# Peptides against a protein of PDB entry 6O8C, part 66

Target 1, 262 residues: chain A of PDB entry 6O8C
Amino acid sequence: VGLRYEKISLPKIHPRYDLDGDASMAKAVTGVVCYACRTASTLLLYQELMRKGVRWLVELVKDDYNETVHKKTEVVITLDFCIRNIEKTVKVYEKLMKVNLEAAELGEISDIHTKLLRLSSSQGTIESSLQDISSRLSPGGLLADTWAHQEGTHPRDRNVEKLQVLLNCITEIYYQFKKDKAERRLAYNEEQIHKFDKQKLYYHATKAMSHFSEECVRKYEAFKDKSEEWMRKMLHLRKQLLSLTNQCFDIEEEVSKYQDYT

## One batch from the design tools (peptide; made by RFdiffusion4, then SolubleMPNN)

Design b2_p14_4_s3 (from b2_p14_4 with A5I A12L)
Fold by OpenDDE base, seed 4:
Structure b2_p14_4_s3 (fold): chain B 262 residues (1-262), chain A 14 residues (1-14)
Amino acid sequence: as target 1 above (262 residues)
Amino acid sequence: ELEEIEEELEELLE
């Protein structure tokens, strides 16, 4: 889903010297950049939380995998034991057939043997599926979580701090412009300072917006897109694991029906 | 139990 944010833009900055207009403009700029700072912080927090979630999900799926492997192994052992016992029985009955004894029973036991072998074959398919899943979860696999550490914004980037510095500069100029407005008229030197500050405000604001868009928003969107894709794949894989586990239980139940013959 | 019976039968049929 991701976080929703509003697209922000800087107000139009008029080149004309106007104390009232400049104060209003500076106020608007301050508001926009302030929003950018808050948004950047929120986007960063979201990504950090998602990274934790990704790690959690990876561990959960690995646990599911291990449980499935364990169950599969258990079933294989049980099935192999059952097959060995049935094969011994088949051998005995085959010998008895030489003296015309127990022909009907041999047929039944042979059918059970065939069914057990089919179940054993299905375990091979399960094994192949588990190997595929393992490869996907392995380092360098298609479901590796390395992207979560690479994509997006990180606290170490100090994007929020950088924006905050620019906001502080802008805010200072805004407060000065409020004072200038209150004076209604400035002396020549103060007017020149005001004009220079207006230029500085423009540069700070532009820098802030560029940084916000390019280093915060863009990277966040990339992270979001990758996270959504990865999450869907992981959830699907988890469902596959559960399906394989259920197949193992089904096989175990089927084998239990023939336990009286072993 | 079945395995023991089978072993005894195998010995008798040898």
Scores: peptide ipSAE 0.005, ipTM 0.408, DockQ to the pose 0.002
Fold by OpenDDE base, seed 1:
Structure b2_p14_4_s3 (fold): chain B 262 residues (1-262), chain A 14 residues (1-14)
Amino acid sequence: as target 1 above (262 residues)
Amino acid sequence: ELEEIEEELEELLE
């Protein structure tokens, strides 16, 4: 879900000298470029907030990763301890068998040992998964956030300020055209100035719209698309971490059932 | 507890 904005276009600019029409046109142009300035500012703000959010999410996921690693380590220690104890028990029962003592429990203990070894093997899979996640989160990894600093618009680009300068020029001409309209008729020299100002207005407006479209909107859309893709991947990764954590808990619970044999 | 019993048994069987 990204920021929505309205598509804007410049009004028709007629070459004909018309004081009423030119004032109305200038007003409309001023409105459109004003909207572009405001929109550019909003788009910039959104991107800056998203960049902060991206950084926050990266740290959150790293914390989740560390917690999972910690839990995995705990389980490995517990499991290894349990395996060692069961192996000692197996040896004792084997010795009992050598002296022809009945060891009805030997089969059960051996089965437990086999189960524990399987659990130990599953820990290897968890470790591999964690390593993959770590690799993806590492600098240069598939989930690196470098794109957030490269894509989109930045305050240093001064896009809003550039548009504002153009808006100021346009607004000045608009105010003059309002005055011209009020005069109803202009002298020859004043009429020529009006015509030149109309050309300047067109130039500034076109420049503003081009800048807005190419440097603000286009870059924003690219940023938005990348952010959405990256966000989906990060959320999926968090789910994977949660799954791994749950697997560790499941193993721990199963091992606890055999602690009576330790 | 089982570890202690196992250790005692191991010593007995040596």
Scores: peptide ipSAE 0.006, ipTM 0.407, DockQ to the pose 0.002; fails the geometry check
Fold by OpenDDE base, seed 3:
Structure b2_p14_4_s3 (fold): chain B 262 residues (1-262), chain A 14 residues (1-14)
Amino acid sequence: as target 1 above (262 residues)
Amino acid sequence: ELEEIEEELEELLE
């Protein structure tokens, strides 16, 4: 999962003054740094898209949570109502027994009452689970999305723009080296300028590659790893919510079996 | 069912 990119490195820069070699080297350097710029842009875009995805998933999970809470509440109300009705029935039968009337169904009703109370107790466990989920989804919780705003690269960092500036400088030198190559031989002053420009090119290229590696690639990889971990946890959380919802439905179904006695 | 039982009980306790 994630964007695949090629590992790039600068070509070897020979210290010897060679117009043909220097032009070729400059071309290669331009290509590498150009690739770095494009890659940095792509990595940034990916992260921005992922941030949108993270926000979307948070909202989705919150909705799932609210739905689960609603369903749980509904079941609790229904269950409590059923319990109250069964308790009334039990009391009636107990009174009948006091007057020496046969209540053959009392045992069955009492058993139902016991089962309903057990179901009610299970609701407490569901509630506890929901509270745990809520705490994890809270702004300070373990599944907070604050990392998405902190990790990785951001447009405000202007990494692409910084690389582009360096690329422009390198490209300018490359075009000059093409001209120099066409001259075949340079006067002393022009030769010295060429040598200085070669040093500048090396400086810019090294700076660009360092910036790309440290500020773009590494941060992207950290973001990617964090996002994958977070996504797995969120998906697991959704499954947990679904499980809780299903438990509520199961309880509701069980309660419905006893409605004839209420 | 409960209402029927309650009614019967009321009749017996009168």
Scores: peptide ipSAE 0.000, ipTM 0.394, DockQ to the pose 0.002
Fold by OpenDDE base, seed 5:
Structure b2_p14_4_s3 (fold): chain B 262 residues (1-262), chain A 14 residues (1-14)
Amino acid sequence: as target 1 above (262 residues)
Amino acid sequence: ELEEIEEELEELLE
């Protein structure tokens, strides 16, 4: 999800000297570049807010990870204890067999032991999955948030300020052209100044639009695309963590059924 | 339960 903005373009600049047309053109150019300045500021603000959101989400996911690891550890301890107790029970029943006591229970205990060993094996898989997630979240990992600091536009780029300087130059020329229009006719020297100012206006306008497009819009779009991709991956990772947590709870529940045999 | 089994085993071995 990103901010939507209107596509802007400069009006046609005619080479012909026309006081009315030049004033109208200058007004339009001023409006376009003014919009570019405001848009650049809005895009910058949005990116800064998104960066804060990214940092927040990273911390949230790290907390989820730690909780899952903690739960997994508890289950491993419980499971290992249960396995040890069942193994002791098996040994006791084996001794009973040596004295010719029929223990139908030995088969049941052996089956429980087998099931517990399967659960222990599944814990190894969970551990591997958690390690993978940790690797992805680590610095340099696939889900690292370093991109948020690199991609897009930043206050240090001074893009809005640069555009504002150009806008000020353009606005000054526009106001002069408005005065020129009111004069209806200019003397030769004033006419030449007007023509030169028109060239300057064109230069400033093209520079502003180029800067806006290349340094503001393009970088913003890159940031937006990267943020959407990263967000999707993070949400998927959270689902994976939830799944692992649920698996731990399921194992714990199953182990609890066998604790009565210890 | 394990303690009960151990007690029974001890009784049988006496």
Scores: peptide ipSAE 0.000, ipTM 0.384, DockQ to the pose 0.002

Design b2_p14_4_s4 (from b2_p14_4, 4 letters changed)
Fold by OpenDDE base, seed 3:
Structure b2_p14_4_s4 (fold): chain B 262 residues (1-262), chain A 14 residues (1-14)
Amino acid sequence: as target 1 above (262 residues)
Amino acid sequence: SLEEIEEELEKLLE
């Protein structure tokens, strides 16, 4: 799960003044930092896509919740109606008994009434579960998506742009080193400039790699881990909602068996 | 049915 990227490191920089070696080193450094830039961009894109996915999933689960609540409400109404009708029937039978009429079905009706009351009590449990889910989905709840806006890297951080600036500086030095190599030998002043630029190259490269590692990769990994955890919880919650919905259907089906007595 | 029971009850109470 997540994006795979290669671990990168800067090549060894030799302190010795060597036009050929320095050009080769600069080329390698350019390549590494270029890869870092591209990778940072890719990681950022991934996170942005995931954020969209998170928002989408939140809405989906909210819809599921609303549907479940609706179904539960429907079942409650139906069940209550059935209970009321059965209670009326019981009262009628009680009146019949007062006039010494045998009510052979009284026991059956009473049993049905008892069963319906049990079903009604189970609705309370479903309601409690729904309330719990609602609380978890609410702002500030345990399944809030605020982390998605906090964790990881963001476009506003301008990480890619910062790396690109450093890459540009490095690339410029690399091109100069290519020219220097072509000269085979530099005058004293040019040699000193070359040495100075080599130090700059090292500085820029180190800065780039540090920024990449600390501000891009590390934060990405944190985001990834958080997203995976959150996603698992959300999917589990969705399954819970489905279970509750099924329970409502089961109750509805059971109630339908007794409608003939109402 | 409930209606049937009610009808029988009414007849008995007449």
Scores: peptide ipSAE 0.000, ipTM 0.342, DockQ to the pose 0.002
Fold by OpenDDE base, seed 2:
Structure b2_p14_4_s4 (fold): chain B 262 residues (1-262), chain A 14 residues (1-14)
Amino acid sequence: as target 1 above (262 residues)
Amino acid sequence: SLEEIEEELEKLLE
């Protein structure tokens, strides 16, 4: 779940010279750009925290993988030992049969041997699955976290600082417009300056909103989408590992039933 | 046990 933010837009800027209207407009613009600046900062912080979370999750899944591999190895050793013992038993019974001693148990032991061999065969499938998972987690794999470093916004982009500079310019003009409003009427030269400042305000505001939308919001949304997708895949992977672990436990339990015959 | 079977087998082969 990503951070929620409100969609913002600049108020309409009227071309008419109006000291009261211009002051009000400038105030509104200042508010909008101020919100953009703060929002950009919040979005950046969120992404940085998510990057830390991604790294944490990668390590967690790697630990799960290693645990599963360890369990699999343990089961393989146990199973192989059991198979070897059963094979020895079968050979002994076969020798007894050669001396005309009927061993009723031979059939049962042979069946157990067959079952154990089947279990051993399943280990190959587990191994293959583990290799696949390892491949996916490896550098350059499908679940690599390289996207987290590429997508979104970064402190090095200096987006917040750039927006703050524009906000400062806008705020300065707003304060001047507030003073102009108090004068009620301006001399010709002052009026011309006011008009030029209004154009500057428009320019700065437009630049700020464009930067916010294109360099902050858009990139954030892309990061958010990728992070959610990646997270789902990682969670699924963990479930797969759990399944493999459970299969190992099941095999171990089955093998334990036949240990009395060894 | 396997050991018991082996012992019996040895006795039979004597």
Scores: peptide ipSAE 0.000, ipTM 0.341, DockQ to the pose 0.002
Fold by OpenDDE base, seed 5:
Parts: C-alpha cells; sequence; structure tokens
Structure b2_p14_4_s4 (fold): chain B 262 residues (1-262), chain A 14 residues (1-14)
C-alpha cells in the first residue's frame, strides 16, 4: 500500500571545528538530502500515476453503471410485457367463469400474476439503488475525484527542483570540506571561511529537510490516505453494480419461466 | 397460450 520510504534525519552537527569530522558530516548531509530529492521525485511520480489510475477507474465504473442501467431497462420492458399478457389471460378466465365454464387454472395464473407483481415492485428498489450510485458518481458526489487534483504534490509545485537547488549548495560545501580535509591545516582566514560554510551547510540542510517533510512527505501521505479510502469505496460500488446486474438477470430468468403462459 | 384460449372461447361462444 503506497510507496515505502526510509525515515531520514540529519546527522548531528558538532559545533567544534574539526576538518575530518566536518567533511564526514558534510558527506552524510549530502547523502541525506540527495535521498530526499530522489524520494520526492518518486513520490511525485507515484501520485501522477495514481491520478491516471483514478481517471481510468472512474471511466470503467461509469461504463459498468451504464451497462447495468441498460440491463435493468431491458428487464423492466420484458417484465411489463409479461404482466400485461398474464392480466389478459386472467380476464379471459374470468369471462369463462361467468358462463359457468370450469377454470381450474385460474388459481395458478393468479398466483403467477402475484409473483410477477412482486418482481415488478423489486424494480423500484433497483432503480433507487442505481440512482444512489449515480448521485455518488456525479461531480459533486461522494465519489468525486476532485481530491485527486487537489491533494498531494504536483509537478507545478517544483518541489524536486527546489530541493535540488539546496542539494547543489550543500554539495558544493561538501567538496570544499573535502579539500579542506586534504590540507590538514587551514590558515586563519580559511578557517573562518570554513566555519561560515558550516553554518551555511546547516542552514541549507535544515531548509531542505523542512521542505521535504512539510511539502513532500506530508502532502503525499494525505494523498495516499485519501486515495486508499476512495479506492475502497469505488471498488465497493463496483461490487454493488455487479450485484444489481445479477438481480436483473435473476428476474429475467424468473420471468422466462412464466412466458409459456402468455 | 393466450391464442389457444381465445380460439377455444370463440368456439364455445358460437
Amino acid sequence: as target 1 above (262 residues)
Amino acid sequence: SLEEIEEELEKLLE
């Protein structure tokens, strides 16, 4: 369920001036922020793919709905026709009785008529269910996909690019610290520059991590949660449609048994 | 069938 990513945190930054330690720290920071960039990109890609999937599923379910409606309509027509024919038959038998003719089958026909009427009444329930489904699938319905466009991260947010900029700054400082380490000892001025760069590194790193957490991860998680909920509901709805379709087939089959009496 | 019943009825009413 969703993409798994490792929780990342910045290494501890020691205030003490240490060329070896600072180089190592900078390397670690670079790695962490690099991972954040890659992760952000992956999370974005996932969301974009999911959005495509959502659109696809919506269309699929709409097609299923239309097919179900079509089948229901067909059954209603057939059922109504059968009812009308049975009613005519009942009238014929009633006329026979008026002329003192035995109509032993009248009871059976009447029972069939009653059963058909019950089946007809069930159509109202199916119709109501279909209307409910339609309302849910409507643009303002509970299963609207508007959330997919609103929630999460988007390419237009330029989050990956923003992180990349910070990563570039951090990487530059890292390479400088690597050089500083190789020098083993720095002059006073270079030492001061190193200290300032260390502060800059910290600033960029914290900014990157904050951005990653707040603008990438958090929004992704929100998108993920909503998508999961929505998907569950959509799948359930699809099952409901299937159930309704089956009910229509069942009714059709039942009606077919009585067509011999028409 | 309904048609058969109607035919029988017609015969009886003649």
Scores: peptide ipSAE 0.000, ipTM 0.333, DockQ to the pose 0.002
Fold by OpenDDE base, seed 4:
Formats: C-alpha cells, sequence, structure tokens
Structure b2_p14_4_s4 (fold): chain B 262 residues (1-262), chain A 14 residues (1-14)
C-alpha cells in the first residue's frame, strides 16, 4: 500500500577544483534533486487522492450506519406490534381458560410471547452497538478523519515549488559548469566564480535534500501509516455494521413466522 | 384469530 520511491542521496562532492569532475558532479546533483522534485509531487498527489478517498469512505460508512439504524427501527416497530398483539391474545386465552376453554393453546402462545421478548432484548444489544459505532464516527471519535487533514504534505506547503526553485539554481550552475568544462581552463576570476558556484550548488543541494527528507518523505510516511491504520479500522467497522444489519433481517424473518398468531 | 376469540368470549359472557 502506498507509493514506492527510492531513497536518494547526494553524490560525493570533492573539494578539489576539477572542471571535469565538477561538471559530472553537478550533473549528478541535478539528477538527484530533479528526482526529489518529481517524487515530492507524486507523493503530494497520492495524499490528495487518498484524502478524497477517505472522505468518500466516511460518507459511505455513515450511509451504511443510517441504513442500519433505519432497519433496526423498522424491526423494533414490527416486533413491538407483534408483541402487543400476542399479549392481547394471551389475555383473551387466560379469560377463556377460566371457563375451561382453549387451555392447550395458551401454552403455545405464551411460548411465542417469550421468544418475542427475547428478540426484543437482543435489539437492545444492537442499539448499544450502534451507539458505540456512532461515537467512534463522531467528531473527536476514534475513527474521525481529522488526521487526514492534518497529517502529510499539502499543496499549501509549497514543497514542490520550493524544491523546484532550488533545482533551478542547481541546474543553472550545472550548465555553467558544463561550459567551464568545455573551456578546459579558466582565468583566475572565472575560477574563483566557479569555486563559489560549487559552494552554492552544495548548499542548494543540501537544502533540497534536507527539505525533501524532512518535509516531504517523513510526513508522507506518517500519513501513509495513519491512513493504513485508519482504513483497517474503518473496514472492520463496516463489517460490524453489515453484521448488525443482518441480525435485524434475521429478527424480522423470525417475527414474520409468528404473525399468524396475531 | 384474535377477533374470533373475542367473539367467542363475548358469547360466553352473555
Amino acid sequence: as target 1 above (262 residues)
Amino acid sequence: SLEEIEEELEKLLE
């Protein structure tokens, strides 16, 4: 799960003045930082897409929850209606029993009543479970999606842009070093400029890599880890909701068997 | 049915 990227490092920068070596080094640095820019962009895109996915999943689960609640409510109403009817029947049979009529059927009706009451009791457990799920999905709950907005990198951080600026500076120096290499020898002043540019390149590269590692990669990894954990929990919760829904259907089916006695 | 039972009960109570 997640994007795979290669860990990159800067090439060794030799302090010695060498036009050929410096050009080669600069080329390598340019490549590394370029990769960092592209990778940062890709990581950002992934996170943005994942955030959309998270929001989508939250809404989906909320819909599932509401559907389950609705079904539960329907079953409760049906069950209560059935219980009331059975209770009326029991009362009638009890009166008839006093005059020695229909005594044998009273036991069966009473058993049905007992079964219905047990089913009604199970609804309490379902309700408790739904309340727990609701609490977990609520703001501040354990399954809140606030982390998705907080963790990781965001477009507003402008990490890609910052890296691009550094890359531009590095690239410029690289092109100059390429020209310097072609000259084979530089005058004193140009040599000094070359040396200064080499230092600048080093600083830009170091800054780029540091920024990439600390602000892009690290935050991405944190986001990824949290997203995976959250996703597992959400999927589990969804399965729980499905289970509760199925329980409601099972109860409804069982209640339907006793409707003939009402 | 419940209605039938109620009718029978009413007859007995008359």
Scores: peptide ipSAE 0.000, ipTM 0.341, DockQ to the pose 0.002

Design b2_p14_5_s1 (from b2_p14_5, 4 letters changed)
Fold by OpenDDE base, seed 4:
Structure b2_p14_5_s1 (fold): chain B 262 residues (1-262), chain A 14 residues (1-14)
Amino acid sequence: as target 1 above (262 residues)
Amino acid sequence: MLPEVVLTEEDFEE
C-alpha cells in the first residue's frame, strides 16, 4: 500500500503587474511548495520504514531457511538410521533363510527397504531446492536487498532540505507581496523590485516543483514498484521453504511407519 | 493509483 498524495500544480502566474493578483498567486505558490515539502518528507519516511522492513524480512527468511535446513538434516539422519537398520535386518533374514525360515517376511522387509531408498532419493531434490534458495538469498543473489539501497530517495540526498530552502525564499517573497498589496501603490523602484521578485518567485517555484517531481516522486514510485515486486518474491520464497519443510515432515512420517521393524 | 503529479510548467510569458 503506497502513500497516497494529491497531485499538485503551480497556479498560473500572470505576467501583468497586479498587486492583489500577485499576492494571491504568491500565497497559492507558497501553499503548493509547502505541501511538496511535507509530502517529500512523508515519502522519505515511508521509504526508510520500508527499508527497515526489508532488512527485517531478509533476516526472517534466513531464519526460516536455517530451520528448514535443520529439519532436513534431522530427517536425513533418521532416514539413514532406518535404512541401516533395515539393511541389517535383511542380512539377518538372508542368513536365516539358508536355514529354512519364512520367505514372506523377507519380502516385506525388502519392500520397505526399497521404499526407504526412494524416500532417500527425494532428499536430493530438497537439497537442490534449498541450495537454490540459498543462492537467491546470498549477496548478489536475485533476492538481495541491494535495490533498497539504490532505489528511491535517501536522507543523504537532502531533498527535503533543498525544498525547504526554496520554500523559505518563496515565503519571503509572499510576505513582501502581502505588504506591497497593503500599500495599494508602489513607487517606481519598489514596483521594479516587485517585478523582479515575481520572477524570482517563479524561478524558485518551478525549481521546487521540478525537484519534487523528479527527485522525490519519481524515485519514490520506482522504489515502491521495486519493493512490491521484491516483496512478492520473498513471500513466494517463504512459501517454498514452508513447502520443503512440509515435505520433510511427510518423509519423517512415512519413515516412522517402518521404525517398528528395527 | 497514486495520481501522477503533472507539473504543468506554465511558462512565465515575459
Scores: peptide ipSAE 0.017, ipTM 0.527, DockQ to the pose 0.077
Fold by OpenDDE base, seed 1:
Structure b2_p14_5_s1 (fold): chain B 262 residues (1-262), chain A 14 residues (1-14)
Amino acid sequence: as target 1 above (262 residues)
Amino acid sequence: MLPEVVLTEEDFEE
């Protein structure tokens, strides 16, 4: 999942003076660098969109976390209340047992009490899991989104603008070569200018392609890889939160079965 | 899901 771009390369530039060939070459170079500019812009846009998505997902997961914490708190209160009521009931039955009454019922209530205490102990595990999740989401945690600002390309880098400047220089030379081609033959001085411009074209083109590959593509790939890894971890964390929520509901349901005794 | 944008060669024919 990600942006697919085609690998582009500069056409071969022949050293021979040829007005038709040079115009064709210049056209091809212009096309390649133009594609690089557009690609760089698209890659930048994608990364900016992903950064927004990352921030959104962080907030969503934080909301899920808070909801889970609230549900856990509710269950703890309910469970503790139920335990206290069962303990009171046990004391009453113990008093009755001294008169040799209700021995079977006391056994049942005591079993319920034991089950509730086990459920209460499981809350500690849920709490520990929530704390772990919180630590991972916290600043400096394993799921911090700081990488989204560190990796990849940013508008402040002005990569697209830098490439556009080079493209403009290349395009200007291309248009001149198109005119030169139309003249069919150049005077000696004009021929020397043409040769010099051809060298400039090559310089600008190579600079553009190196900038594109090193500052745009490479950094984008690093951002993409990091984003995919982070996203998988976040989705897993969200599943963990859902699991914890379900555990809380299961405990609540189990406690509700014993409410007749409280 | 990350959006897939495919850049095609048709962008070269101007």
Scores: peptide ipSAE 0.018, ipTM 0.585, DockQ to the pose 0.016
Fold by OpenDDE base, seed 3:
Structure b2_p14_5_s1 (fold): chain B 262 residues (1-262), chain A 14 residues (1-14)
Amino acid sequence: as target 1 above (262 residues)
Amino acid sequence: MLPEVVLTEEDFEE
C-alpha cells in the first residue's frame, strides 16, 4: 500500500490590492508550498525504501532458485543411480531366466524400472521450468529490476531542493507582506513594489505546484504502480520455485521406496 | 503502511 497524500491546491489570489488579504493569501500559499516540499521528500524516501526492498527481494528469489537447482540436481543423481542399479538387476534376472529360474521377481523389477523412468521424465519438466525462471530473472528478463532505477523520482533530480528554493522566495514575500500589513498604508512606490511582489509570489507558487504535480506526484504514482505489479510477479515466481522444490522432494520420497530393490 | 500525509492547520500557522 503506497503513501496517501492530500491533493493540495493554491488558494485563490484576488487581484485587488488589499494588505490584509494579501498577507493572508501569502501565508496560505506558503503553507501549501511547504506541504508540497515535505510531501515530495516523503515520496522520495518511500521510493528509495522500495528500491532497497526490490533489491532485497531479487536476492532472496535468486537464493531460492539456487536452492531449488541444487535439490533438483541431488534428486537427479539419486534417481540415475537407482535406475542404473535396477537395470543391472534386470540383466541378472534375464540371465537367470535362461536357466529356468523364477520369473515372478523379474516382473516386479521391470515395473519398478518403468516407474523410475517416468520419474526421470518428470524431472526433465522441472528442469525446463527452472530454465524459464532463470531467463525471467536474468538481466534484461521480464522480471529485471531495471525499472526501479528508471521510474519515479531520484535524489539526483533535486526536486525537493528546487521546491525549497521556490518556497524560500515565497516565504520572503510573505514576510514582507506581514510588514506591509503592519504599516496599514503604503506610499506609492512601496505599493507598486507590493503589487509586483504579489505577481512574483503567484509565479513562484504556480511553478512550485506544477513541478510538484508533474515531477514528483505523477512520477511517484507511476513508480508505485510498476512496483506493485512487479512485486506480485516476483512473489508468484517464488511460489513456483517452492512448488518445484516440493516436486523434487516428492520424487525423492518415491525413489526411496524402491531402494530396497537396488 | 506509511502514514497519510495530511495538510494540517499548523502548516498555515507558520
Scores: peptide ipSAE 0.018, ipTM 0.607, DockQ to the pose 0.020; fails the geometry check
Fold by OpenDDE base, seed 5:
Structure b2_p14_5_s1 (fold): chain B 262 residues (1-262), chain A 14 residues (1-14)
Amino acid sequence: as target 1 above (262 residues)
Amino acid sequence: MLPEVVLTEEDFEE
């Protein structure tokens, strides 16, 4: 999961004055920094898309939660109604037993009542689980999506644009070195300028690579790691909600078997 | 035309 990018490094810059070598080196540096700029843009785009995905998933899970809560509520109402009816029936039979009537039926009804009470107890566990899920999804909860807005790189950071500025400086020097190479030999003053430009090239290139590494790649990796962790937790939570929903259906089905006695 | 925000070298000194 995540974008694969090639690890890029600057070519070795030799201190020796060599017009052919310096032009070749400058070309290579330009290529590397150009790749860094493109990569930074791609990494930014990926993160923005992921942020959209995160928001979408949060809403989806909230909907799932609400549906589960709704189903649970329906089951509780049905179960409570059934319990009340059975309790009334038990009271009637207890009165009839005082007159030497059907003891066998009272036993069966009492057993049903006990089963329903157990089902009612299980609803408390479901409620507790739903409350836990709600707390995790709430602002400041363990599954809050605030990290998606904080971690990684953002368009407002202008990292791509910053790299582009450095790339432009580097490219200018490269084109000059290409011209210098074509001259085959430079005058003393031009040679000194070439040497200074080589130092500038190194400076810009190093700055670009440091910026790319520290402000683009590192932050992207942090975002990626956080997103993967969060996604795993969200998917697990969604499975938990499904499980709770199924438990509600199971309880409803079981209660339906006893409705004929109510 | 979105103003081309021309980033300058000063934007790197922060």
Scores: peptide ipSAE 0.017, ipTM 0.524, DockQ to the pose 0.027

